Peptides against a protein of PDB entry 7MKK. Designs and how they scored, part 4

Target 1, 71 residues: chain A of PDB entry 7MKK
Amino acid sequence: SMKEKVKAKLVEIRKFVPFIRRVRIDFQDTLSKVQGHRLDALVNLLDREDVSMSSLNKIEVIIDKLRTRFN

## One batch from the design tools (peptide; aimed at target 1 I59)

Design b1_p10_4_s3 (made by RFdiffusion4, then SolubleMPNN; from b1_p10_4, 4 letters changed)
Fold by OpenDDE base, seed 2:
Structure b1_p10_4_s3 (fold): chain B 71 residues (1-71), chain A 10 residues (1-10)
Amino acid sequence: as target 1 above (71 residues)
Amino acid sequence: LMELLDELFS
């Protein structure tokens, strides 16, 4: 079911939360207030259980780009 | 980075 797929994708995406937190901390002095806030919001979003598949797909794209640019 | 985060919040 779609619900099961969402839960499975959420589990996989959450594996990158430590990475996102690390980017946020390592670049604290470089990031603008808006950029920092958006990273914080991203982490907070992934702590929720009611995230849609659409949101998870967007998040996955962002994480892929972050991984490419920030290792 | 700003452009990347913009797509999430758009």
Scores: peptide ipSAE 0.076, ipTM 0.722, DockQ to the pose 0.749
OpenDDE base, seeds 1, 3, 4, 5: peptide ipSAE 0.074, 0.078, 0.075, 0.076; ipTM 0.716, 0.727, 0.726, 0.726; seeds 3, 4 fail the geometry check

Design b1_p10_4_s4 (made by RFdiffusion4, then SolubleMPNN; from b1_p10_4, 4 letters changed)
Fold by OpenDDE base, seed 2:
Structure b1_p10_4_s4 (fold): chain B 71 residues (1-71), chain A 10 residues (1-10)
Amino acid sequence: as target 1 above (71 residues)
Amino acid sequence: LDDLLDELFS
């Protein structure tokens, strides 16, 4: 079901929360206030249980791009 | 990075 797929995808994406937090901290001095806030918001969003598949797909793209640029 | 995060907030 879509519900099960969402839960499974959320579990997988949450594995990258420590990475996102690390990017936020390591680059805190070079990030704009808006960029920093967006990273914080991204982490907070992933703490929720009611995230849609559409949102998770967008988040996955963002994480892939972050991984490419920040290791 | 700004362009990357815009995708989530668009």
Scores: peptide ipSAE 0.078, ipTM 0.710, DockQ to the pose 0.756
OpenDDE base, seeds 1, 3, 4, 5: peptide ipSAE 0.069, 0.070, 0.069, 0.077; ipTM 0.717, 0.716, 0.715, 0.713

Design b1_p10_5 (made by RFdiffusion4)
Pose (drawn by RFdiffusion4):
Structure b1_p10_5 (pose): chain A 71 residues (1-71), chain P 10 residues (1-10)
Amino acid sequence: as target 1 above (71 residues)
Amino acid sequence: EVDEIEEIFE
């Protein structure tokens, strides 16, 4: 059943790509290079679909961790 | 890549 279980989470979890993109631009002045990079690769990854469930769970928390360290 | 992304805010 997991096959799909992914697609669903990726759909909901893609609503934050603009939010991340914002965080990376508004605060390019606040964050390191390696933070800028990993935030980009995060966007690039959320744009694919060969994405593991184990990584989406990691991504939900990394989002919860930036909905509160920024915003 | 995902592991590195997990460390962004550490």

Design b1_p10_5_s1 (made by RFdiffusion4, then SolubleMPNN; from b1_p10_5, 6 letters changed)
Fold by OpenDDE base, seed 1:
Structure b1_p10_5_s1 (fold): chain B 71 residues (1-71), chain A 10 residues (1-10)
Amino acid sequence: as target 1 above (71 residues)
Amino acid sequence: MIDEISSILD
């Protein structure tokens, strides 16, 4: 079911939460305040259980961009 | 919110 797929995707994406937190801290001086706040929001979003598949797919793209730039 | 986050690195 879609619900099961969302759950599985969320589990996989959450594996990158420590990475996102490290980017937020390690590059705090490089990031604008807006970017920093959005990273915080991203982490907070991934703590939720009501994240849609569409949102998770967008988050995956964001993480890919972060990995390209910061790791 | 996700749309705003999506533009994080713009």
Scores: peptide ipSAE 0.182, ipTM 0.795, DockQ to the pose 0.938
OpenDDE base, seeds 2, 3, 4, 5: peptide ipSAE 0.175, 0.175, 0.180, 0.181; ipTM 0.793, 0.794, 0.793, 0.794

Design b1_p10_5_s2 (made by RFdiffusion4, then SolubleMPNN; from b1_p10_5, 6 letters changed)
Fold by OpenDDE base, seed 4:
Structure b1_p10_5_s2 (fold): chain B 71 residues (1-71), chain A 10 residues (1-10)
Amino acid sequence: as target 1 above (71 residues)
Amino acid sequence: MIDEISKILD
């Protein structure tokens, strides 16, 4: 079911939360305030259980871009 | 919300 697929993908995406938090902290002086806020919002979003598959797919792209820029 | 978040690296 879609519900089970969402849960499974959410579990996988959440594995990157520590990475996102480290980017937020390590580059706090480089990031603008709005960028920092958006990273915080991203982490907060991943704490939720009502995230759609479409949102999770977009988040995956965001994480890929973060990994490219911040290793 | 996700659309706003997606602007992080714009």
Scores: peptide ipSAE 0.295, ipTM 0.847, DockQ to the pose 0.930
OpenDDE base, seeds 1, 2, 3, 5: peptide ipSAE 0.286, 0.290, 0.287, 0.295; ipTM 0.844, 0.846, 0.845, 0.848

Design b1_p10_5_s3 (made by RFdiffusion4, then SolubleMPNN; from b1_p10_5, 7 letters changed)
Fold by OpenDDE base, seed 4:
Structure b1_p10_5_s3 (fold): chain B 71 residues (1-71), chain A 10 residues (1-10)
Amino acid sequence: as target 1 above (71 residues)
Amino acid sequence: MIDDIANILD
């Protein structure tokens, strides 16, 4: 079911939460205020259980971009 | 929310 797929994808994406948190802290002085706030918002979003598949797909792209730019 | 976050590296 779609619900099961969402849960599975959320579990996989959440594996990158520690990475996102590290980027936020390690590059705090390099990131703009708005970028920092967006990273915080991203982590907070991933703590929720009601994230849509569409949002998760977008988040996956964001994480890929972060990985490319910040290792 | 997600749309704003999507522009994080812009």
Scores: peptide ipSAE 0.151, ipTM 0.774, DockQ to the pose 0.932
OpenDDE base, seeds 1, 2, 3, 5: peptide ipSAE 0.150, 0.150, 0.144, 0.147; ipTM 0.773, 0.775, 0.769, 0.771

Design b1_p10_5_s4 (made by RFdiffusion4, then SolubleMPNN; from b1_p10_5, 6 letters changed)
Fold by OpenDDE base, seed 5:
Structure b1_p10_5_s4 (fold): chain B 71 residues (1-71), chain A 10 residues (1-10)
Amino acid sequence: as target 1 above (71 residues)
Amino acid sequence: LIDEISQILD
């Protein structure tokens, strides 16, 4: 059941991968190097299937902050 | 890694 919940949440979170990639590209010149690398890492993390629920919850918060700042 | 990513907007 938890595994199913994780999979479902991962599917929902992955809907924002294109957005994250877009932020990374569109704001590359305004982002610090470390911020850019962290966005890359975030995308890479979401490409995996072994992400925990706790991580997904944290990622959701991060995405919310990104959406607030970058539309 | 997730901790570092969480600091992205600091």
Scores: peptide ipSAE 0.191, ipTM 0.784, DockQ to the pose 0.930
OpenDDE base, seeds 1, 2, 3, 4: peptide ipSAE 0.188, 0.188, 0.185, 0.184; ipTM 0.781, 0.781, 0.780, 0.779

Design b1_p10_6 (made by RFdiffusion4)
Pose (drawn by RFdiffusion4):
Structure b1_p10_6 (pose): chain A 71 residues (1-71), chain P 10 residues (1-10)
Amino acid sequence: as target 1 above (71 residues)
Amino acid sequence: DEEILDALLE
């Protein structure tokens, strides 16, 4: 059943791509280069679909982590 | 990608 289980989470979780992109631009002045890069690769990854469930769970937390470190 | 995701969890 997992097969789809992914698609669903990726759909919901893609609503944050604009939020991340905003975080990366507004605070390019606040964060390191390696933080800028990983935040971009995060966007690039959320744009694919060969995305592991084990990685989406890591992404939900990484996102909860930025909804509260910023914003 | 997983290595980047693990680094973002820190």

Design b1_p10_6_s1 (made by RFdiffusion4, then SolubleMPNN; from b1_p10_6, 4 letters changed)
Fold by OpenDDE base, seed 4:
Structure b1_p10_6_s1 (fold): chain B 71 residues (1-71), chain A 10 residues (1-10)
Amino acid sequence: as target 1 above (71 residues)
Amino acid sequence: MDEILDELLS
């Protein structure tokens, strides 16, 4: 079911939460307030259980961009 | 939520 697929995708995406938190901390002095807020918001979104598959796919793209930029 | 995602993707 789509519900089970969403749950599985969310579990996979959440594996990157530690990475996102590290980016937020390691680059805190160079990130703008807006950029920092966006990263915080991303982590907060991943704490939710009501995230759609569409949103999770978008988040995956964001994480890929972060990985490219911050290694 | 969609607005936040759009900001992150920009």
Scores: peptide ipSAE 0.065, ipTM 0.686, DockQ to the pose 0.772
OpenDDE base, seeds 1, 2, 3, 5: peptide ipSAE 0.062, 0.063, 0.062, 0.063; ipTM 0.690, 0.685, 0.685, 0.682

Design b1_p10_6_s2 (made by RFdiffusion4, then SolubleMPNN; from b1_p10_6, 4 letters changed)
Fold by OpenDDE base, seed 5:
Structure b1_p10_6_s2 (fold): chain B 71 residues (1-71), chain A 10 residues (1-10)
Amino acid sequence: as target 1 above (71 residues)
Amino acid sequence: MDSILDELLE
Protein backbone atom coordinates (compact mmCIF):
# COMPACT_ATOMS: atom_id res chain seq x y z
CA SER B 1 0.00 0.00 0.00
CA MET B 2 2.74 2.48 0.91
CA LYS B 3 4.68 1.43 -2.17
CA GLU B 4 1.64 2.14 -4.30
CA LYS B 5 1.14 5.54 -2.65
CA VAL B 6 4.77 6.43 -3.25
CA LYS B 7 4.49 5.51 -6.92
CA ALA B 8 1.32 7.54 -7.32
CA LYS B 9 2.84 10.60 -5.65
CA LEU B 10 6.00 10.27 -7.70
CA VAL B 11 3.91 10.37 -10.88
CA GLU B 12 2.20 13.55 -9.70
CA ILE B 13 5.43 15.25 -8.64
CA ARG B 14 7.11 14.37 -11.93
CA LYS B 15 4.51 16.48 -13.73
CA PHE B 16 6.46 19.49 -12.44
CA VAL B 17 9.80 18.41 -13.90
CA PRO B 18 9.28 20.51 -17.04
CA PHE B 19 8.51 23.51 -14.82
CA ILE B 20 11.66 23.00 -12.76
CA ARG B 21 13.74 22.68 -15.92
CA ARG B 22 12.16 25.85 -17.28
CA VAL B 23 12.96 27.80 -14.10
CA ARG B 24 16.54 26.59 -14.33
CA ILE B 25 16.86 27.83 -17.91
CA ASP B 26 14.82 31.06 -17.77
CA PHE B 27 16.55 32.32 -14.64
CA GLN B 28 19.99 30.89 -15.26
CA ASP B 29 21.57 34.35 -15.36
CA THR B 30 19.89 35.51 -12.15
CA LEU B 31 20.32 32.33 -10.11
CA SER B 32 23.42 31.83 -8.06
CA LYS B 33 25.63 28.88 -8.94
CA VAL B 34 24.42 27.15 -5.80
CA GLN B 35 20.76 27.69 -6.68
CA GLY B 36 21.30 26.39 -10.19
CA HIS B 37 23.07 23.33 -8.91
CA ARG B 38 20.26 22.66 -6.44
CA LEU B 39 17.65 22.76 -9.21
CA ASP B 40 19.70 20.37 -11.31
CA ALA B 41 19.97 18.03 -8.36
CA LEU B 42 16.22 18.20 -7.78
CA VAL B 43 15.50 17.12 -11.36
CA ASN B 44 18.01 14.29 -11.05
CA LEU B 45 16.36 13.08 -7.85
CA LEU B 46 13.00 12.89 -9.58
CA ASP B 47 14.48 10.55 -12.19
CA ARG B 48 15.02 7.94 -9.49
CA GLU B 49 12.57 5.17 -8.61
CA ASP B 50 13.74 4.70 -5.01
CA VAL B 51 12.49 8.00 -3.59
CA SER B 52 10.82 7.75 -0.18
CA MET B 53 7.52 9.31 0.81
CA SER B 54 9.36 11.66 3.16
CA SER B 55 11.56 12.83 0.30
CA LEU B 56 8.55 13.31 -1.95
CA ASN B 57 6.87 15.42 0.72
CA LYS B 58 9.95 17.63 0.93
CA ILE B 59 10.06 17.91 -2.85
CA GLU B 60 6.42 18.98 -2.90
CA VAL B 61 7.24 21.82 -0.49
CA ILE B 62 10.17 22.85 -2.67
CA ILE B 63 7.99 22.90 -5.78
CA ASP B 64 5.42 25.04 -3.99
CA LYS B 65 8.15 27.50 -3.06
CA LEU B 66 9.37 27.56 -6.65
CA ARG B 67 5.85 28.21 -7.92
CA THR B 68 5.51 31.10 -5.48
CA ARG B 69 8.85 32.63 -6.42
CA PHE B 70 8.94 31.95 -10.16
CA ASN B 71 5.21 31.78 -11.06
CA MET A 1 19.53 12.39 -1.23
CA ASP A 2 17.97 13.75 1.93
CA SER A 3 20.93 16.06 2.42
CA ILE A 4 20.37 17.61 -1.00
CA LEU A 5 16.69 18.12 -0.22
CA ASP A 6 17.52 19.80 3.07
CA GLU A 7 19.75 22.26 1.23
CA LEU A 8 16.96 22.99 -1.25
CA LEU A 9 14.60 23.78 1.62
CA GLU A 10 16.87 26.55 2.91
Scores: peptide ipSAE 0.108, ipTM 0.717, DockQ to the pose 0.806
OpenDDE base, seeds 1, 2, 3, 4: peptide ipSAE 0.106, 0.105, 0.104, 0.107; ipTM 0.715, 0.715, 0.714, 0.715

Design b1_p10_6_s3 (made by RFdiffusion4, then SolubleMPNN; from b1_p10_6, 4 letters changed)
Fold by OpenDDE base, seed 3:
Structure b1_p10_6_s3 (fold): chain B 71 residues (1-71), chain A 10 residues (1-10)
Amino acid sequence: as target 1 above (71 residues)
Amino acid sequence: MDEILDELLK
């Protein structure tokens, strides 16, 4: 079902939460207050159970951009 | 960085 696909995608994307948290800490002094807040908001969003497939697809693109710059 | 973070708020 669509609900099962969303749950599976959320499990896969949550594997990157430790990476996002690490970027937030390692670059805390380089990031603007707004940038830091946006990374915090991304982590908080991934802790929710009511995330849509559309949001998860957008988050995947953002994580790929983060990996390109910080990995 | 700003460009990545602007995508976060869309």
Scores: peptide ipSAE 0.072, ipTM 0.708, DockQ to the pose 0.204
OpenDDE base, seeds 1, 2, 4, 5: peptide ipSAE 0.070, 0.063, 0.066, 0.062; ipTM 0.707, 0.679, 0.683, 0.675

Design b1_p10_6_s4 (made by RFdiffusion4, then SolubleMPNN; from b1_p10_6, 3 letters changed)
Fold by OpenDDE base, seed 4:
Structure b1_p10_6_s4 (fold): chain B 71 residues (1-71), chain A 10 residues (1-10)
Amino acid sequence: as target 1 above (71 residues)
Amino acid sequence: MDEILDELLE
């Protein structure tokens, strides 16, 4: 079902939470206050169970951008 | 929720 697909994608995206947390800490001095707050909010969003497939697809693109920029 | 994601995509 769509609900099962969302749950499976959320499990896969949550594997990158430790990476997002590392980017937030390792680059704290180079990130703007706004960028740092947005990364914190992204981690908090991934702790939720009510995340849409649309939001998960956007988060995947964000993670790919972070991987390209921050290793 | 969508505003935070859109702001990170900019």
Scores: peptide ipSAE 0.069, ipTM 0.689, DockQ to the pose 0.957
OpenDDE base, seeds 1, 2, 3, 5: peptide ipSAE 0.064, 0.065, 0.066, 0.064; ipTM 0.706, 0.687, 0.685, 0.685

Design b1_p10_7 (made by RFdiffusion4)
Pose (drawn by RFdiffusion4):
Structure b1_p10_7 (pose): chain A 71 residues (1-71), chain P 10 residues (1-10)
Amino acid sequence: as target 1 above (71 residues)
Amino acid sequence: EEEEMLDELL
């Protein structure tokens, strides 16, 4: 069943890509380089589909953690 | 590598 279970989560979780991109630009002045990089690679990853479920769960939390550190 | 980067973000 999991097979699909991924696709669904990736669909919902891709609604934050613009949010992330905004965080990276508005606060390029606030955050480190290695934070800028990892935030880009995060976008680049969410753009693929060979994405592990174990990674999407790490992403949902990484996102909850930016919806509240910023915003 | 991708998992390690995600762990670093956590």

Design b1_p10_7_s1 (made by RFdiffusion4, then SolubleMPNN; from b1_p10_7, 4 letters changed)
Fold by OpenDDE base, seed 1:
Structure b1_p10_7_s1 (fold): chain B 71 residues (1-71), chain A 10 residues (1-10)
Amino acid sequence: as target 1 above (71 residues)
Amino acid sequence: EEDELLDSML
């Protein structure tokens, strides 16, 4: 079901939460306030259980961009 | 809002 697919993707995306947290901390002094706030909000979003497939797909793209930019 | 946040980061 779509519900189970969302759950599975959420599990996979959550594997990157430690990475996002590390970017937020390691680059705190070089990030703008808005960038820092967005990363905090992204982590908080991934703690939720009601994230849509559309959002998870966007988050996957965002994580790829973060990996490219911040190692 | 979730979509606005994510869209701003794309």
Scores: peptide ipSAE 0.689, ipTM 0.932, DockQ to the pose 0.829
OpenDDE base, seeds 2, 3, 4, 5: peptide ipSAE 0.688, 0.689, 0.688, 0.688; ipTM 0.932, 0.932, 0.932, 0.932

Design b1_p10_7_s2 (made by RFdiffusion4, then SolubleMPNN; from b1_p10_7, 3 letters changed)
Fold by OpenDDE base, seed 1:
Structure b1_p10_7_s2 (fold): chain B 71 residues (1-71), chain A 10 residues (1-10)
Amino acid sequence: as target 1 above (71 residues)
Amino acid sequence: SEDEMLDEML
């Protein structure tokens, strides 16, 4: 079901929460206020259970961009 | 919104 697919995707994306937290902290002094707030929002979003597949797919792309930019 | 924020980060 779509619901189970969302749950599975959420589990996979949550594996990157520690990475997002590390980017937020390690680059805090170089991130803009907006960038920092967005990273905080991503972490908080991934702690929720009501994240849509659309959002999860976007977050996957965002994480790929973060990995390229921040190691 | 959440979607707007995510779109801005893409």
Scores: peptide ipSAE 0.741, ipTM 0.942, DockQ to the pose 0.966
OpenDDE base, seeds 2, 3, 4, 5: peptide ipSAE 0.740, 0.739, 0.741, 0.739; ipTM 0.942, 0.941, 0.942, 0.941; seed 3 fails the geometry check

Design b1_p10_7_s3 (made by RFdiffusion4, then SolubleMPNN; from b1_p10_7, 4 letters changed)
Fold by OpenDDE base, seed 3:
Structure b1_p10_7_s3 (fold): chain B 71 residues (1-71), chain A 10 residues (1-10)
Amino acid sequence: as target 1 above (71 residues)
Amino acid sequence: DEDKMLDEML
């Protein structure tokens, strides 16, 4: 079901939460206030249970971009 | 708005 797919995707994307947290801390002085706030918001969003598949797909792309820039 | 934020980050 779609619900099961969303749950599975959320579990996979949550594996990157530690990475996002590290980027936020390690580059805190380099990031703009807006960029820092966005990373905080990403972490908070992934802690929720009501995240849509659309949002999860976007977050996956964003994580790929973060990995390219910061890892 | 989370969707707007995500779109801005893409």
Scores: peptide ipSAE 0.757, ipTM 0.945, DockQ to the pose 0.961
OpenDDE base, seeds 1, 2, 4, 5: peptide ipSAE 0.757, 0.756, 0.757, 0.756; ipTM 0.945, 0.945, 0.945, 0.945

Design b1_p10_7_s4 (made by RFdiffusion4, then SolubleMPNN; from b1_p10_7, 3 letters changed)
Fold by OpenDDE base, seed 4:
Formats: sequence, structure tokens, C-alpha cells
Structure b1_p10_7_s4 (fold): chain B 71 residues (1-71), chain A 10 residues (1-10)
Amino acid sequence: as target 1 above (71 residues)
Amino acid sequence: EEDEMLDSML
């Protein structure tokens, strides 16, 4: 079911939460307030249970971009 | 808004 797929996707994406947190901390002095806020919002969003598949797919792309930029 | 924020990061 779609619900099961979303749950599975969420579990996989949550594996990158520590990475997002580290980017936020390690680059805090170089990030703009907006950029920092967005990273905080990403982490907070992934703590929720009602994240849509559409959002999770977008977050996956965002994480890939973060990995490219911040290693 | 969630979608707007995510879209801005793409």
C-alpha cells in the first residue's frame, strides 16, 4: 500500500538526519539565517509521521544536493 | 509552508 511505501521511505530518509544536523552545525557560521532555518525545518519535518511521498521524494533530492556540496 | 520551503531548496 501507499501507506507502507511512505513508511519505508521515511525510514530510509531518516538515516540522513544525522548528516543534515552535522551540516547545520559545522557550517552554521557560513550559512545564511534562511539556509540554517531550512535545514532545521528539514530535520523537524522528518520527525513527523504525516510526511507525504511527494515531500519525501523532494527531500531525497535535497539530501543528494547537500551531499554533493558538503561531502 | 512545507511544499514552498522544499521547492525553494530544489
Scores: peptide ipSAE 0.714, ipTM 0.936, DockQ to the pose 0.897
OpenDDE base, seeds 1, 2, 3, 5: peptide ipSAE 0.714, 0.713, 0.714, 0.714; ipTM 0.936, 0.936, 0.936, 0.936

Design b1_p10_8 (made by RFdiffusion4)
Pose (drawn by RFdiffusion4):
Structure b1_p10_8 (pose): chain A 71 residues (1-71), chain P 10 residues (1-10)
Amino acid sequence: as target 1 above (71 residues)
Amino acid sequence: ELDELLHELF
């Protein structure tokens, strides 16, 4: 059943791509290069679909962690 | 914490 289980989470989670992109731009002045890079690769990854469930769960947390460090 | 999480992911 997992097969799909992914698609669903990726759909819901892709609603944060604009939010991440905003975080990257508004605070390019606040964050390191290596933070800028990993935030981009995060956007590039969320744009694909060969995405593991185990990675989406890491990504939900990674997002909860920036809905509160910023915003 | 965020740096650690992003390191684990990437």

Design b1_p10_8_s1 (made by RFdiffusion4, then SolubleMPNN; from b1_p10_8 with E1D H7D)
Fold by OpenDDE base, seed 4:
Structure b1_p10_8_s1 (fold): chain B 71 residues (1-71), chain A 10 residues (1-10)
Amino acid sequence: as target 1 above (71 residues)
Amino acid sequence: DLDELLDELF
């Protein structure tokens, strides 16, 4: 079902939450206030259970960009 | 707005 697909995708994306938190902390002095707040919001969003597949797909792209720009 | 938060982060 779509619900099961969303849950599976969420489980996979949540594996990157520690990475996102590390980017937020390690680059706190480099990130703008807006960027920092958006990363915090991203982590908070991934703690929710009611995230759409569309949002999860966008988040996956964002994580890939973070992995490219941040070691 | 969730889309606004996710769009163009970097």
Scores: peptide ipSAE 0.087, ipTM 0.717, DockQ to the pose 0.246
OpenDDE base, seeds 1, 2, 3, 5: peptide ipSAE 0.086, 0.080, 0.073, 0.074; ipTM 0.708, 0.699, 0.731, 0.700

Design b1_p10_8_s2 (made by RFdiffusion4, then SolubleMPNN; from b1_p10_8, 3 letters changed)
Fold by OpenDDE base, seed 1:
Structure b1_p10_8_s2 (fold): chain B 71 residues (1-71), chain A 10 residues (1-10)
Amino acid sequence: as target 1 above (71 residues)
Amino acid sequence: DLDKLLDELF
């Protein structure tokens, strides 16, 4: 089911939460205030259980961008 | 709107 697929994808994406948190801290002075706020919101979003597949797909792209940009 | 925030992160 779609519900099961969402749960599985959420588990995989959550593996990157520590990385996102590290980016937020290590690059706090490099990020704009709005970017910092958005990263905080991203982490908070991943703590939720009611995230849509659409959002998870977007988050996956964002994580790839973060990995490229922030090593 | 969290989706909007994600779309505009970078």
Scores: peptide ipSAE 0.085, ipTM 0.697, DockQ to the pose 0.211
OpenDDE base, seeds 2, 3, 4, 5: peptide ipSAE 0.069, 0.079, 0.085, 0.080; ipTM 0.713, 0.687, 0.692, 0.691

Design b1_p10_8_s3 (made by RFdiffusion4, then SolubleMPNN; from b1_p10_8, 3 letters changed; failed a check: near_copy:native)
Amino acid sequence: DLDSLLDELF

Design b1_p10_8_s4 (made by RFdiffusion4, then SolubleMPNN; from b1_p10_8 with H7D)
Fold by OpenDDE base, seed 1:
Structure b1_p10_8_s4 (fold): chain B 71 residues (1-71), chain A 10 residues (1-10)
Amino acid sequence: as target 1 above (71 residues)
Amino acid sequence: ELDELLDELF
């Protein structure tokens, strides 16, 4: 079901939460206030279970950008 | 709100 697919994708995306948190801390002085707020919001979103597949797909793209820029 | 936060993170 779509619900099962969402849950599975959420589990996979959550594997990157420690990375996102690390970027937020390690680059705190480099990030703008807006970027910092967005990263905080992203982490908070991934702590929720009511995330849509559309949101998860967008988050995946964001994580790829983070990996390219900050890894 | 979420879309706005994610669309232009970088």
Scores: peptide ipSAE 0.080, ipTM 0.717, DockQ to the pose 0.213
OpenDDE base, seeds 2, 3, 4, 5: peptide ipSAE 0.075, 0.076, 0.080, 0.079; ipTM 0.716, 0.715, 0.716, 0.714

## One batch from the design tools (peptide; aimed at target 1 A41 R69 F70)

Design b1_p11_1 (made by RFdiffusion4)
Pose (drawn by RFdiffusion4):
Parts: structure tokens; C-alpha cells; sequence
Structure b1_p11_1 (pose): chain A 71 residues (1-71), chain P 11 residues (1-11)
């Protein structure tokens, strides 16, 4: 059943790509380079579909962790 | 701002 279980979550989670892109730009002045990079690679990855469930769960946390450290 | 959770992913 998991096969699809992914697609669903990637759909819902892709609604944060603009939010992450905003965080990266507005606060390029606040965050490190290696934070800028990892935030880009995060966008680039959410743009693929060979994405593991185990990484999407890591990515939902990481998003909850920037809905509150910013915003 | 610390963002250590970003280290949990491999890119």
C-alpha cells in the first residue's frame, strides 16, 4: 500500500516549496551558506518523485522546524 | 538560527 502513500504526502508537502523558497531569500542575510545550500537541495529534492517515505517524514519535521524558527 | 535537522538528510 505504501507505493501510493508516498505520492499523497509529496503532494501535500509540496505546498511548502514556496514557503521554503521565501525563507531562503528573505533570510539569506540571517543564515549561513551551508544553510542556504541545504535549503536549496531541499527544494530540488521535493521536486523529484523517487523520494523515500523515510525522507518525507524527515522533511515534515524539518518543515515544522522552520514554520517556528522563522515565521 | 540553528537548523541542525537539515543534517539528517542526505542530498
Amino acid sequence: as target 1 above (71 residues)
Amino acid sequence: IDLPELEELDF

Design b1_p11_1_s1 (made by RFdiffusion4, then SolubleMPNN; from b1_p11_1 with I1V E7D)
Fold by OpenDDE base, seed 5:
Structure b1_p11_1_s1 (fold): chain B 71 residues (1-71), chain A 11 residues (1-11)
Amino acid sequence: as target 1 above (71 residues)
Amino acid sequence: VDLPELDELDF
């Protein structure tokens, strides 16, 4: 079902939460206040259970950009 | 959490 697909995608995306937290801390002095707030919001969003597939696909693109920039 | 704030992540 679509619900099962969303749950599976959420599990996969959540594997990157430790990486996002690491970027937020390691680059805290380099990031603008807005960039820092956006990373915090991203982590908070991934803690939710009511995230849509559309949202998860957008988050995946964001994580790919972070991986490219911050290794 | 509003996703529009995430669309402008220029990292």
Scores: peptide ipSAE 0.080, ipTM 0.692, DockQ to the pose 0.186
OpenDDE base, seeds 1, 2, 3, 4: peptide ipSAE 0.078, 0.079, 0.078, 0.077; ipTM 0.688, 0.692, 0.695, 0.695

Design b1_p11_1_s2 (made by RFdiffusion4, then SolubleMPNN; from b1_p11_1, 4 letters changed)
Fold by OpenDDE base, seed 5:
Structure b1_p11_1_s2 (fold): chain B 71 residues (1-71), chain A 11 residues (1-11)
Amino acid sequence: as target 1 above (71 residues)
Amino acid sequence: VDLSELDELEF
């Protein structure tokens, strides 16, 4: 079901939460206020249980870009 | 969920 797919995707994306937190802290002095806020919002969103597949797909793209820029 | 927080990030 779609619900099961969302749960599975959320589990996979949550594996990158420690990485996102690390980027937020390690580059806090370089990031603009809006960039920092967006990273915080990203982590907060992944703590929720009512995230849609559409949102998770957007988050995956963001994480891929973060990985490219911050290793 | 406010999706505006997930706008494209430029680093």
Scores: peptide ipSAE 0.102, ipTM 0.698, DockQ to the pose 0.172
OpenDDE base, seeds 1, 2, 3, 4: peptide ipSAE 0.088, 0.087, 0.092, 0.081; ipTM 0.692, 0.693, 0.693, 0.701

Design b1_p11_1_s3 (made by RFdiffusion4, then SolubleMPNN; from b1_p11_1, 4 letters changed)
Fold by OpenDDE base, seed 3:
Structure b1_p11_1_s3 (fold): chain B 71 residues (1-71), chain A 11 residues (1-11)
Amino acid sequence: as target 1 above (71 residues)
Amino acid sequence: VDLPELDTLTF
């Protein structure tokens, strides 16, 4: 079902939460106020259980861009 | 440092 697919995708995307948190902390002094807020919001979004597949797909693209920039 | 836009996400 779509619900099962969303749950599976969320589990996979959450594997990158430690990475996002690490970027937020390690670059806190370099990030602008808005950039820091964006990363906080991204982590908070992934803590939710009601994230749509559309949002998860967008988040995956964002994480790929973060990985390109921050390793 | 350039971060991707998150303004299109709803949370």
Scores: peptide ipSAE 0.076, ipTM 0.689, DockQ to the pose 0.727
OpenDDE base, seeds 1, 2, 4, 5: peptide ipSAE 0.066, 0.074, 0.071, 0.076; ipTM 0.694, 0.692, 0.696, 0.694

Design b1_p11_1_s4 (made by RFdiffusion4, then SolubleMPNN; from b1_p11_1, 3 letters changed)
Fold by OpenDDE base, seed 2:
Structure b1_p11_1_s4 (fold): chain B 71 residues (1-71), chain A 11 residues (1-11)
Amino acid sequence: as target 1 above (71 residues)
Amino acid sequence: VDLPELDELEF
């Protein structure tokens, strides 16, 4: 079902939460205040159970950009 | 709890 697909994708995207937290800490002095807040908000969003597939697809793009920029 | 605007999360 669509609900099962969302749950499966959420599990996969959550694997990057430790990476997002690491970027937030390691680059805290380089990140702007707004960028730091964005990373915190991204982690908080991934703690939710009511995230849509469209949101998860957008989050995946954000994580890919973070991976490219912060290795 | 409101979801943050995803467009504001872009890097």
Scores: peptide ipSAE 0.066, ipTM 0.692, DockQ to the pose 0.142
OpenDDE base, seeds 1, 3, 4, 5: peptide ipSAE 0.062, 0.060, 0.059, 0.062; ipTM 0.700, 0.683, 0.688, 0.690

Design b1_p11_2 (made by RFdiffusion4)
Pose (drawn by RFdiffusion4):
Structure b1_p11_2 (pose): chain A 71 residues (1-71), chain P 11 residues (1-11)
Amino acid sequence: as target 1 above (71 residues)
Amino acid sequence: SLDEDLEALFE
């Protein structure tokens, strides 16, 4: 059943791509280069679909962690 | 930290 279980989460979790892109631009002045990079690769990855469930769970938390460290 | 969390994602 997991096959799909992914697609669903990626759909919901893709609503934050603009939020992340905003975080990366507004605060390019606040964060390191390696933070800028990993935030881009995060966007690039959320744009694919060969995405593991195990990584989406890591992305939900990585997002909860920036809905509160910023915003 | 943000570095630790982002590094743990890409490990």

